# Peptides against a protein of PDB entry 1MQS: the designs that were tried, part 31

Target 1, 223 residues: chain A of PDB entry 1MQS
Amino acid sequence: ILKMLFLNKDLNNNDNITTITDDIFNQQEIIWKVLILDIKSTATISSVLRVNDLLKAGITVHSLIKQDRSPLPDVPAIYFVSPTKENIDIIVNDLKSDKYSEFYINFTSSLPRNLLEDLAQQVSITGKSDKIKQVYDQYLDFIVTEPELFSLEISNAYLTLNDPKTTEEEITGLCANIADGLFNTVLTINSIPIIRAAKGGPAEIIAEKLGTKLRDFVINTNS

## One batch from the design tools (peptide; aimed at target 1 L119 Q134 D137)

Design b2_p19_3_s2 (made by RFdiffusion4, then SolubleMPNN; from b2_p19_3, 11 letters changed)
Fold by OpenDDE base, seed 1:
Order: structure tokens, then C-alpha cells, then sequence
Structure b2_p19_3_s2 (fold): chain B 223 residues (1-223), chain A 19 residues (1-19)
């Protein structure tokens, strides 16, 4: 989420997350941006970040995608919304109306190919494709609630995953560690979960690894 | 990174489609 709020720039600083955030928030020139959300993504962000965090990230205003929003043609916009046809159409309409200077589009989960093609086609027709700076899948299609929240004690997982210097092997290793942690959690709860993960991202890799572990466990316990 | 590649895949495809 934080990376998204900083326009998915590489945070190459080998410093702790706290140091990175402090440096970005305090030392770097803040680019003010508008954040456009939907109901689902609002819940996601609200579960992780506070309003003050958004401000520190340079979010001057946040609004719902379906709300009437005032034009800010000199301000870049970050969209963080569900991958739906409705949202695509609204984004395109905003583009047509020159509502913002730049468009950074982030979907909460993977945008299907057909919808991506639709988006591309509509954008092409407008002749304003240069204003679309990014189209990313964030794989943040979840709501975190306090009573159901747990964390794995993996140091600097976010930094490791987002560091461009991190090798594929290291990422794979981290995913394995996460899967192991989740597996252990499942065993502790003593209930086999229904695993849900966004397709095409790290979550899917982790889910597959976890699924394999669970299947192996069941087979071994029944043999 | 693998994650970067995954995250940027849509962006790459989009850029190709709008060309």
C-alpha cells in the first residue's frame, strides 16, 4: 500500500521501514496526489492506514470513485479500486474530462485480460494514453479486522519483496517461509481453512505452497 | 524482483495495447 501511495517507486534504501518512511515523509519533496477509492478498497486501506498516514504519503484528498469529484487538472491521481467494468468506465470518463494531470491505476486484484483490453481500447480512443502512467495489480483484495488479525514475525518482509536488488531465489525463499508460518498457524488453530488468494501474484504462490503443505499433512496423518 | 515483475505485468501489457 505504501509503495502504491508513492507511485510505486523503488525504495532502494537499505534502511528499516521506519527509516524509509521517515526519510520519505520528512526529507523528500512531497508530491501531492489525489486518492480515489471504492467501498471495498476503502475498507482495506482503513484497516491498515490512518488518515495521518495518507497525509504523510502526500495524499491531499481521498474520495470514492462514484462520488462527484472536483477537477484537479494539475494534480496526479492514484486509483485503488476493484477490477470492474464500472470502475474502468469511470476512470476513462475522468480521463476524458481531464480531471487529473496523471493517472496511476491500481486494482485491488488482478484485472482480467478482457477488461484490460477494454481499458486500453477506451484509453486509445481518447488520445490521452500518455496520462496513464501506471496500471498495476496490487493484490490487496482483503479486509483486515482486529479480532481476526494475525501477523507472522518475519523481519523486513515488505522491504525484501519490494527491493529491486532482491533475487528471485530470495523471494522464493521468503514465500516459502510465509507459507510455513501460515501452515503453523493453521495447525495451531486446528482447523483447515479455505484458502483464498488473488490470482497471478505472490499470494497465489504462497497459497499454492500452503495448499501443498496441507495436503501432504492430511495424507501423512491418514496413512 | 519477481514481485515487481508480477505487479508490472499489467502495465507492460497495457502499454503494448495502447500503442
Amino acid sequence: as target 1 above (223 residues)
Amino acid sequence: SLIDKIMKEQNKLFKELVK
Scores: peptide ipSAE 0.367, ipTM 0.877, DockQ to the pose 0.478
OpenDDE base, seeds 2, 3, 4, 5: peptide ipSAE 0.359, 0.339, 0.344, 0.354; ipTM 0.872, 0.849, 0.863, 0.868; seeds 4, 5 fail the geometry check

Design b2_p19_3_s3 (made by RFdiffusion4, then SolubleMPNN; from b2_p19_3, 10 letters changed)
Fold by OpenDDE base, seed 2:
Structure b2_p19_3_s3 (fold): chain B 223 residues (1-223), chain A 19 residues (1-19)
Amino acid sequence: as target 1 above (223 residues)
Amino acid sequence: SLIDLIQEKQNKELKELLS
């Protein structure tokens, strides 16, 4: 998260948030930025950072992506939002309107190829591709409650998975989402876990999906 | 890190698409 707030510059990971922010604040020129969030990413940020941390990171203003935001054409913007068509369209509209000087786009989870192509196409049409400085998947679609405990904050996941009225398609979809969240967590932690799941239930489905994602990732990174 | 590699790849792909 801090890396993102500092425009994805390399940060020393051995220091706590306060030390990192203090060091950067003292050693580097602060680039003031606008932070654009959605509901999910707001929760993520709030679980890890305090308002003071945002200020120390150079975030002067933070707003929701769906809110009416005033143009700040001389200020760079960091988007940290869900990888959705809606958010892409809003970002492109902001680009068209020259709402900010530069656009650092960060998605909370993996942006599908089709959406990436859509984003690229729309940006190309605007003729303002030079303002798009970064487009990254941050894999931060989870809430940190404790250093070693996190939640994906999927609405009514337990209820949905245990409701006999829930369709197989719904279960499969939810399990996929959970697996994606866990995958993001694994990437963030930079450690491949041993997966343990109860047999015969949604947990097994999730474990299988996660395992597949991890295997695919390892194969793709070693190629 | 693994995430850095993914981001670099993604950014490269985007730049290629924007070219």
Scores: peptide ipSAE 0.120, ipTM 0.784, DockQ to the pose 0.682
OpenDDE base, seeds 1, 3, 4, 5: peptide ipSAE 0.095, 0.078, 0.088, 0.104; ipTM 0.761, 0.726, 0.758, 0.773; seed 3 fails the geometry check

Design b2_p19_3_s4 (made by RFdiffusion4, then SolubleMPNN; from b2_p19_3, 11 letters changed)
Fold by OpenDDE base, seed 4:
Structure b2_p19_3_s4 (fold): chain B 223 residues (1-223), chain A 19 residues (1-19)
Amino acid sequence: as target 1 above (223 residues)
Amino acid sequence: SLIDKIMEKQNKELKELLS
C-alpha cells in the first residue's frame, strides 16, 4: 500500500510505516496527489493506514470513484479500485475530462485481459494515453486486522457455508471468491504456501481452487 | 517478487496495446 502511495517506488520494507513516511517526508519533496477509492479498497486502506499516514504520503484528498469529484487538473491521481468495467469506464471518463494531471491506476486484484484490452482501447481513443503513467495489480483485496493476520471480509461467510439451506451453487460461488482472495494474498506475500484443508467440505473446495490458481499462475509466469 | 513480475508484464502489455 505504501509503495502504491509513493507511485510504486521501491521502499525499504524493513521499516515501519511511521519510519518510512517520516523518512520520505524529511528527505524528499512531497508530491501531492489525489487518492481515488471504491468501497472495498477504502476498507483495505483504512485497515492499514491512518489519515495522518495518507497525509504524510502526500495524499491531499481522497474520495470514492463513484462520487462527484472536483477536477484537479494539475494534481496527479492514484486510483486504487476493483478491476471492474464500471471503474474502468469512470477512469476513462475522468481521463477524457482532464480531471487530473496524471493517472496512476492500481487495481485491488488482477485485471482480466479483456478489461485490460478495453481500457487500452478506450484510452487510445481519447488520445491521452500519455497521462496514464501506471497500471498495476496490487493484489490487496483483503483487510489487514493486525500484523500477520488478514481477512477477506466476506460477510457471513461462515454462516453461508454452514447453513443447510445454502445451495451447492452458492457454496461453490463463495468458495471461488474466497480462493480468489487467498490467491491475491499469496501473491502479496510472495510465498507459495502449503495448503491444508479439511476434507469433505468447503475448505477442500477452496483449497482445490486455490491450488489450481497457483499452479496456473506459476506456469503462466514461467512461461 | 511475483507481484512485480505480474505488474511488469501488465504494464508491458498495456504499453504494447497503446503503441
Scores: peptide ipSAE 0.027, ipTM 0.618, DockQ to the pose 0.576
OpenDDE base, seeds 1, 2, 3, 5: peptide ipSAE 0.024, 0.022, 0.025, 0.025; ipTM 0.588, 0.573, 0.582, 0.601; seeds 2, 3, 5 fail the geometry check

Design b2_p19_4 (made by RFdiffusion4)
Pose (drawn by RFdiffusion4):
Structure b2_p19_4 (pose): chain A 223 residues (1-223), chain P 19 residues (1-19)
Amino acid sequence: as target 1 above (223 residues)
Amino acid sequence: DYIEELQTKKHEEFEELVE
C-alpha cells in the first residue's frame, strides 16, 4: 500500500528496506498528492494505516470517487479504486474535467481486459490520454485485521454454499471470488505455495481453482 | 516482486491501447 502511495516508486529498481526512513524520504523529496478511494478500498486502508501515516506518505487529502470533489488542477492524484464500470467512468470524467494534474490509476484487485479496453477507448477520444501516468492492478483485495488475520470480506458464505436454494451457478461464482481473494493474498506474500485442501466440498473447488490460477501465473513468466 | 511484473504489463497494455 505504501509503495503505491509513492507512485509505485522504487519499482523497476533496487532497495530492500521496509518502512522508509525520513532521511531517504528527503532524498527523493516528495510532493503532496490527492488520494481517491472508494467504499471497499477505504475499508482496506483504514485497517492498516492511520491518517498520520497518509500525510507522512505525502497524501494531502483523500476522498471517495463518488463524492463531489473540488478541483485541484495542479495536484497529482492516486486512485486506488475497485475495477468497476462505475469507477472507470468517473476516472474518465475526472480526467476530462481536469480535476487533477496527473492520474495514477491503481486497481484494488485486477482490472479485466474487458474494462481496460473500455477505459482506453473513452480516454482515446480525449486529448488528455497523456495525463494518465500509470494504471496498476495492485492485488490487495482483502483486509488484514490483526498481524496475521485476514478476511475476504465475503459475508454469509457458509449459508450461500450450503443453502439448497443456491444455484449451481451462484456457487461456482462464489468459489471463483474466494479463489481470487486467496490469489490476491498469495501474490502479496510473493511465494507460490503448495495447495493442500480437504476433499469433497467447497475448499476443494477453491483449491483446484486457485491451483489453475497459480499454475498459469507460473507459466506466463517463463517459456 | 511478482506484482511488479503484472503492474508493468498492465500499464504497457494500457499505453498500447491509447496509442

Design b2_p19_4_s1 (made by RFdiffusion4, then SolubleMPNN; from b2_p19_4, 14 letters changed)
Fold by OpenDDE base, seed 1:
Structure b2_p19_4_s1 (fold): chain B 223 residues (1-223), chain A 19 residues (1-19)
Amino acid sequence: as target 1 above (223 residues)
Amino acid sequence: SLIDKIMEQQNKEFKELLS
């Protein structure tokens, strides 16, 4: 998260948030930025950072992507939002209107290829592609409630998985979503976990899906 | 890190699509 707030520059990760922000604040001129969030990413940011941390990272203003925002044409913007068509359209509209000086786009999870192509196409049409400085998938679609506990914040997951009226397709879909979230978490913490799951239920399905994703990822990165 | 590589790849792909 801090890396994103510093425009995805390399940071010394060995220090706590306070030390990192203090060191940067003292050693370098702060680049003031606008942070654009959605509801989901707001929860993520709030779980990890305090308001003072944002300020120390150079975030002077933060707002929701769907809110009416005043133009700040001389200020760079960091978008940290869900990978949706709606958000893409809003970003492109902001680009068209010269809402900000530069656009650093970060998606909370993987942007599908079709949406990436859509974004590129729309940006290309505007003729303002030079203002788009970065497009990253951050894989930060989880909430840290405490140092050793996190949540994917999937509403009613337990109820859905245990409701006898839930279809197999719905269960499979939900398990896939959970596995995706866990996969993103693993990538974020940069550590391959030992997966333990209860046998004979959705947890096992999720574990298998996660295992497959991790294996596929390792294979693709080593090739 | 692995995540850094993934992020950079996304950025690269986007730039390629713009060209």
Scores: peptide ipSAE 0.306, ipTM 0.860, DockQ to the pose 0.676
OpenDDE base, seeds 2, 3, 4, 5: peptide ipSAE 0.299, 0.272, 0.287, 0.299; ipTM 0.860, 0.825, 0.856, 0.855; seed 5 fails the geometry check

Design b2_p19_4_s2 (made by RFdiffusion4, then SolubleMPNN; from b2_p19_4, 14 letters changed)
Fold by OpenDDE base, seed 1:
Structure b2_p19_4_s2 (fold): chain B 223 residues (1-223), chain A 19 residues (1-19)
Amino acid sequence: as target 1 above (223 residues)
Amino acid sequence: SLIDKIMEKQNEELKKLLS
């Protein structure tokens, strides 16, 4: 998250959040930015950072993407939002309106190819592609509740998985979604986990899916 | 570092799509 707030530049993150923000704030000129969020990403940010942390990272104001926002044409904007068609359209509209000076777009999870193409197409039509500085998948699709505890915030997961009326397709879909969320978490933490799951239930299915995703990712990235 | 590489690739893809 801090890396995102500093425009995805490399940071020494060996220290805690406070130390990092203090050092950066004191040692170099801070770039003041606007942070644009949606409901989901707001929860994510709020679970990890305090308002003071945002301020020290150069975030002067933050707003929801669907809220009416005043133009700040001289201020760069960081978008941290879900990868949806709706959000893409809003970003493009903001671009058309010259709402901000620069656009650093960060999606909470992986942006599908079709949406990337849509974004590119719309941006190209505006003639203002130069203002789009970055498009990143941050994979921050989870809520930090405690230092060593997180939640995917999937409603009624237990009920769905244990309801005898739930179809195999629904279970498979839910398990895939959970595995995707966990995968994103692993990428965010930047550490390959040892996976432990209860046997004979959905947890085992999820663990297997996650394991496969991790293996495939490592192989595909040649690392 | 892995995620950084993926992000770089994504940005390159964007640039290509923007021509």
Scores: peptide ipSAE 0.029, ipTM 0.632, DockQ to the pose 0.620
OpenDDE base, seeds 2, 3, 4, 5: peptide ipSAE 0.023, 0.015, 0.027, 0.026; ipTM 0.579, 0.464, 0.627, 0.605; seeds 2, 3, 5 fail the geometry check

Design b2_p19_4_s3 (made by RFdiffusion4, then SolubleMPNN; from b2_p19_4, 15 letters changed)
Fold by OpenDDE base, seed 1:
Structure b2_p19_4_s3 (fold): chain B 223 residues (1-223), chain A 19 residues (1-19)
Amino acid sequence: as target 1 above (223 residues)
Amino acid sequence: SLIDKIMEEQNAEFKKLLS
């Protein structure tokens, strides 16, 4: 998250967020930025950072992407939003209106190929592609509740998985979504976990799916 | 890191699509 707030530049790894922000604040000129969020990413940011942390990272103001935002044509913007068509359209509209000086686009999870192509096409039509500085998938699609505890914040997951009326297809789909979320979390933490799950239930399915994703990822990255 | 590589790949792919 801090890396994103510093325009995805390499930062020295320290154990303490406050120490990192203090060091940067004291040693470097802060680039003031606007942070644009959606409801989901707001929860993510709020679970990890305090308002003071945002300030020290150079975030002068933060707003929801769907809110009416005043133009700040001299200020760079960091978008940290869900990978949706709606958000893409809003970003492009902001680009057309010269709402900010530069656009650093970060999606909370993987942007599908079709949406990436749509974004590129729309940006190309505007003639302002030079203002788009970065497009990243951050894989920050989780809530940190404690240092060693996180949540995917999937509504009614337990109820859905335990409802006898839920179809196999629905269960499979939900398990896949959960596995995707966990996969993103693993990538963010940058550590391959030992997976433990109860046997004979959805947890085992999720664990297997996650294991497969991790194995495939490692193979594809190291090949 | 692995995540950094993935992020850069996304960015690179986007730039390719713009061309």
Scores: peptide ipSAE 0.358, ipTM 0.879, DockQ to the pose 0.684
OpenDDE base, seeds 2, 3, 4, 5: peptide ipSAE 0.350, 0.345, 0.338, 0.347; ipTM 0.880, 0.876, 0.875, 0.877; seed 3 fails the geometry check

Design b2_p19_4_s4 (made by RFdiffusion4, then SolubleMPNN; from b2_p19_4, 15 letters changed)
Fold by OpenDDE base, seed 2:
Structure b2_p19_4_s4 (fold): chain B 223 residues (1-223), chain A 19 residues (1-19)
Amino acid sequence: as target 1 above (223 residues)
Amino acid sequence: SLIDKIMQEQNEELKKLLS
């Protein structure tokens, strides 16, 4: 997250947030930016950073992507939003309207190729591709509640998984979403975990899906 | 890091698409 706020520059991860922000604040020229969030990413940011941390990172204004935002054509913008068609369209519209000077786009989770292509196509049509400085998948589809406990903040996950009226398709879909979130978490932590799950339930399904994703990832990165 | 590699690849792909 801090890396994103500093335009994806490499940061020393061994320091606490305060130390990192203080060091950067003192050593580098502060680039004032607008931070554009959605509901999900707002929760993520709030779980990890304080308002003061945002200020130290050069965030002067933060807004929701769906809110009416005033143009700041001389100010760079950081988007940290879910990888959805809706958000992409909004970003492109903001680009068309020259709402900001530069666009640093960070998606909270995996960006599907079709959406990436859509984004690229739309941006190309605008003729303003030079304003798109970065597009990243941050793999931050989780909320940190405490150092060793986190939540994916999936609405009614427990209820859905334990409701006998829930269809197999719904369960499978939800498990896939959970596995994606966990996968993103693993990538963020940069450590392959030992997966432990209760047998005979959704946890096992999730574990299997996660295991597959991790294996596929390892294979693809070593090739 | 693995995440950096993925991000780099994604950005490279995007650049290709935008070219």
Scores: peptide ipSAE 0.014, ipTM 0.422, DockQ to the pose 0.615
OpenDDE base, seeds 1, 3, 4, 5: peptide ipSAE 0.014, 0.000, 0.000, 0.000; ipTM 0.404, 0.361, 0.358, 0.319; seed 1 fails the geometry check

Design b2_p19_5 (made by RFdiffusion4)
Pose (drawn by RFdiffusion4):
Structure b2_p19_5 (pose): chain A 223 residues (1-223), chain P 19 residues (1-19)
Amino acid sequence: as target 1 above (223 residues)
Amino acid sequence: SDNYDNFLNKYNKNIENVN
């Protein structure tokens, strides 16, 4: 999360520290930025970061994508928002409106090609595709409550999974999401683990789904 | 369009090396 608030700086290069000392913050000399969150993404940040931490990272203001936000045409913007048609539209609208000097679009989970092309087509007919400095799938779609306790914030799962009423489609879709939440965690750990799961029920489906996802990930690296 | 292509070139996945 912090690396993102630094425009995904330090990326594509060296350094292995973990929570930047101030003397180094003065090495790059950092400028204030607007931080745009949405309902879901605010719940992720406010769980691990205090307001003081945000300022210390160069975040002047933070507001939801849906609020009426007063313009700051000369101030950078970092969007950390859900990969939704609704949000993408607003980014396009803010981009046109010239609400901010720059855009650093950061997606909470992962943006589908479906929507990447959508955002891209809309932005193409603007004379301002140049202002979008970066677009990143961050893979931070979970909440870390205590130091080692995390949640996918998918309430009422035992019911949805065992309710006879539930479709054989709603179940597959739910497992697919849980498979993604785990995948989002696993990428954060930066370790491709061995999947072990109890057979017979949802844990297996999710295991095999996550298995396939992690399998492709390992492939679409080297070959 | 060039603007379309330039926009797509700015897309990345924030993924580091894995063990």

Design b2_p19_5_s1 (made by RFdiffusion4, then SolubleMPNN; from b2_p19_5, 11 letters changed)
Fold by OpenDDE base, seed 1:
Structure b2_p19_5_s1 (fold): chain B 223 residues (1-223), chain A 19 residues (1-19)
Amino acid sequence: as target 1 above (223 residues)
Amino acid sequence: SSNYENFLSKYKDLVNKFS
């Protein structure tokens, strides 16, 4: 749930909710968001989180999906709702009306293929598919590509990195491959990037490897 | 129809990467 509230970023799971929210509040810029719930998800969140936790997570407003909600076109929205046709239709209507700036959709259970296709179809008709940033459920974990986002198209990278059965050697190897891909991309763009990565995960490993490669390249080019 | 197919294809590709 906390991961969802932070737009499904990797969080350190070793800390309790209070510690996590405090650390994030102190160390990271808070992104203010709207949280849209249904009856079921409201009960779920209320059982786990306190109002203060939501505030620390940057939730400014929370409401039921069926309620008449005021437009906040400059504010990103997190949906945490059941995977139903009704909820999908409401989300699409919200998208059509530009109710929020960005849409992060989290379904409380598995989204069946037919409903995923329905969502995709309806969103495509709106011409506003770029506003859908994430779609998650119990089994789906993906981010929609945007113009400023590129992929190295490494198959099963996420699964490999998050599978507890994956060895450290395999993780290190994959991270190296990703870093190589990024390095090649940087060279193609011909611009030295500012590297930003979440701490405590594979992203940090990749960032370090990439940084080393870039430094070595600069040194070798100037020699 | 083309927009739908393109969008669906993107989602399917993404899903496959995580399945």
Scores: peptide ipSAE 0.039, ipTM 0.654, DockQ to the pose 0.079
OpenDDE base, seeds 2, 3, 4, 5: peptide ipSAE 0.022, 0.024, 0.015, 0.019; ipTM 0.582, 0.590, 0.436, 0.545; seeds 4, 5 fail the geometry check

Design b2_p19_5_s2 (made by RFdiffusion4, then SolubleMPNN; from b2_p19_5, 12 letters changed)
Fold by OpenDDE base, seed 4:
Structure b2_p19_5_s2 (fold): chain B 223 residues (1-223), chain A 19 residues (1-19)
Amino acid sequence: as target 1 above (223 residues)
Amino acid sequence: SANYEAFLSKYKDFVLPFT
């Protein structure tokens, strides 16, 4: 997140948020930016950063992507939003309207290829691709409530997984979503987890899916 | 379009795999 706020410059990950922000703030001229969030990413940011941290990172204002936002054509914008068609359309519209000087787009999770293609196509039509400076997948599809506790913020996950009326297909689908979220979390933490799950239930399914994803990722990254 | 391909190529560079 901090890296994102500093336009994805390399930061020393060994320092705490305060130290990082203080060091950068003191050493470099602050670049004022607008931060555009959605509901989910707002929760994520709020769980990790304080308002003062945002300020130190050069965030002059933050707004929801769906809110009516005033144009700031001389100010760069950081988008930190879910990879959805709706958000992409809004970003493109903002681009078309020259709402900001530069666009740093950070998706909270992996951007599907179809959406990437859609984004690319729409941007290409505008002729303003040069204003898009960055596009990142942040893999931050979770909320950190405590240092060792996080939530994927999947609505009714517990209920769905424990409701006898839930179909196997629904469970499998949900487990896949959970596994994706966990995978993103693992990537964010940048450590290989030891997966522990109860046997005989959804947790095992999730663990297996997650394990597969991790293995595939490691193989692909090392190749 | 050339712009589309250019954009895609740019995106690939920006997707930082978690190393």
Scores: peptide ipSAE 0.020, ipTM 0.538, DockQ to the pose 0.378
OpenDDE base, seeds 1, 2, 3, 5: peptide ipSAE 0.012, 0.018, 0.007, 0.000; ipTM 0.488, 0.528, 0.375, 0.370; seed 2 fails the geometry check

Design b2_p19_5_s3 (made by RFdiffusion4, then SolubleMPNN; from b2_p19_5, 13 letters changed)
Fold by OpenDDE base, seed 3:
Structure b2_p19_5_s3 (fold): chain B 223 residues (1-223), chain A 19 residues (1-19)
Amino acid sequence: as target 1 above (223 residues)
Amino acid sequence: SSSYEAFLSKYKDFVNKFS
């Protein structure tokens, strides 16, 4: 939850909530954000965080997704809501109306493929896809902040990579395969991106492997 | 905008390949 409130940046897990919020506040200028919730996520947030914690995290306003909300076109928004067709439609409508400057979408549970495709389709029609910076769920996360910068976590691979029965050799092999797939994807986009990955897990392994492949490719194409 | 859409499209293709 705290990671989400800080736009899914890596946090030191050894510190308490107060220490984390104070350290971030002192190190960087606070980014004020709007937090959009539903009934379920409201209960979740309330069980873990106090109102003062939200303020320290830069949450200036929090509202329910189904409530009428005033436009804040210069303020980024964090959505933490259930993966439903209704919520997706509301998010897209908020995007169309330029309700916020940027959209960081976090689903409370797994986003089904059909709903992901629906979201992508609707967003593409708006012509404002660049305002969506992040899409996360329990098993899927990706970030597209700039044309040459992205982060990626794939649900099917995530489940296998995090299975306690999976061996280190199997993890390494799967990470290599994923890196190969991503490499091919990057080549088809005709750009060399910078890749960000979560630390301490398979994503970091994949990022390192992919980075090596991309560097080797650039060196070979420039010779 | 175009880069983001291209990314999403290729991501979907990638997921399908490893599914």
Scores: peptide ipSAE 0.019, ipTM 0.542, DockQ to the pose 0.058
OpenDDE base, seeds 1, 2, 4, 5: peptide ipSAE 0.018, 0.018, 0.018, 0.014; ipTM 0.557, 0.560, 0.548, 0.493; seed 4 fails the geometry check

Design b2_p19_5_s4 (made by RFdiffusion4, then SolubleMPNN; from b2_p19_5, 12 letters changed)
Fold by OpenDDE base, seed 2:
Parts: sequence; structure tokens; C-alpha cells
Structure b2_p19_5_s4 (fold): chain B 223 residues (1-223), chain A 19 residues (1-19)
Amino acid sequence: as target 1 above (223 residues)
Amino acid sequence: SSNFEAFLSKYKDLINDFS
């Protein structure tokens, strides 16, 4: 939940809520945002977080998804709602109306394929897909950043990296392939990237490999 | 718009695999 409130950034989960919120509050610029809930998620949030915690997380306003909400076109919104057709339709309508500047969608449970397809279809029709920054459920963790979104079109990469049956060697190999793809992309763009990756997972491995490749390249080209 | 749709389409099967 805290991760969601901080736009799904990696948090040190070993700390208590107060410590986490205090650390983030002190170390990072607070992004003020609106939190959109439903009845179920309200109960969940209330059980874990205090009002002060929400404030520290940058939540300036929280509302129910079915309530009439004033447009805040310059403010990002976090949706934490049940994966239902009704909620998806409301989110899409909010998108159409430019109710918020950015949309971070977090479903409280698994999003069925049919609803995912429906969401994608409706969003595509709006022409405002760039405003959808994140879609999360228990299985889907992805960030959509247009126009800077790149795909390496590696089949089943996510599944392989997150399958507990996958060996370390397989992970390492896949990470190397991803790093190679990213490296080639960087060379094509002809810009040195700032690499950011989640700690403690495949992303970190990829980042390290990419960093090494870039360093080696720079050394070799200057020689 | 096309990128978003394409992106989601790549991961739609992930949901089915874990469901």
C-alpha cells in the first residue's frame, strides 16, 4: 500500500510505516496527488494507514470513485479500486474528461484478461494513453511512459524472471540479453542514460550489466 | 495509443498464466 502511494517506487519494507513515511518525506520531493478509492479499498487503507500517513505520502485529497469529483487537471491521481467493469469505465471517463494530469491505476485484486483488454481498448480510443502511467494488480507491475517507452520484444521475459522455478543461470542469461538490447538502444539514441532500477531483483542485475557495457564502450571509443 | 495497446497485449497472457 505504501509503495502504491509513492507511485510504486521501491521501499525498504523492513521499516515500520512511520519510519518509511518519514524517510521519504525528508529525502524526496513530495508529489501531491489524489487518491481514488472504492468501499473495499477504503477499508483496506483505513486498516493500515492513518490520516497522517496519507498526508506524508502526498495525498492531498481522497475520494470514492463513484462520488462526484472536481477536476484537478494538474494533479496526478492514484486509483486503488476493485477490478470491475464499472470502475474501468469510470477511470476511462475520467481520462476522457482530463480530470487529472496522470493516472496511476492499482487494482485491489487480479485484473481479468477481458477487463485488461477492455481497458486497453477504451484507453486507445481516447488518444490519451500517455496519461496512464501505471497499471498494477497482484500480477501486473508495469509502467507506461510515453513517448519514452521502449520494448525489446523479448518473449515471456516477465514470466521467466518472476517464475520461482527459473534458475539463477537462466535469470542471468535473460538479464544479459535484456542489457544487450538496452545497450543497442542507447547506442542508437546516442545518449548516455541515467540508469534507475529496483534493488534486489533482476532489474538491478540488468542495470549493472548495462552500466558495465556502457563503461566499456566509452573506454574503448576514447582509446 | 498504439504503443499502450501493444504493451498491454504483450502482458495479457501473464494474467492467464497466474490465474
Scores: peptide ipSAE 0.023, ipTM 0.585, DockQ to the pose 0.040
OpenDDE base, seeds 1, 3, 4, 5: peptide ipSAE 0.019, 0.007, 0.018, 0.018; ipTM 0.531, 0.374, 0.518, 0.531; seeds 1, 5 fail the geometry check

Design b2_p19_6 (made by RFdiffusion4)
Pose (drawn by RFdiffusion4):
Structure b2_p19_6 (pose): chain A 223 residues (1-223), chain P 19 residues (1-19)
Amino acid sequence: as target 1 above (223 residues)
Amino acid sequence: SDNYDNFLSKYNSMADFFN
């Protein structure tokens, strides 16, 4: 999350510290930025970061994508928002409106090609595609409550999974989401683990789903 | 178009930088 607040700096290069000392902050000399969150993504940040931490990272203000936000045409913007048609539209609207000097679009989970092309087409007929400095799938779609306790914030799962009423489609879709939440965690750990799961029920489906996802990920690296 | 391609060139996934 902090790396993102630094425009995904230090990326594409060296350094292995973990929570930047102030003397180094003064090495790059950092400038204030607007931080745009949405309902879901605010729940992710406010769980691990205090307001003081945000300022210390150069975040002047933070507001939801849906609020009426007064313009700051000369101030950078970092969007950390869900990969939704609704949000993408507003980014396009803010982009046109010239609400901010720059855009650093950061997606909470992962943006589908479906929507990447959408955002791209809309932005193409603006004379301002140049202002979007970066677009990143951050893979931080979970909440870390305690130091080692995390949640996918998918309430009422035992019910949805065992309710006879539930479709054989709703179940597959739910497992697919849980598979993604795990995938989002696993990528954060930066370790491709061995999947072990109890057979017979949802845990297996999710295991085999996550298995396939992690399998492709390992492939679409080297070959 | 050039603007379309330029926008797509700005896209990256944090998975691309997996170590």

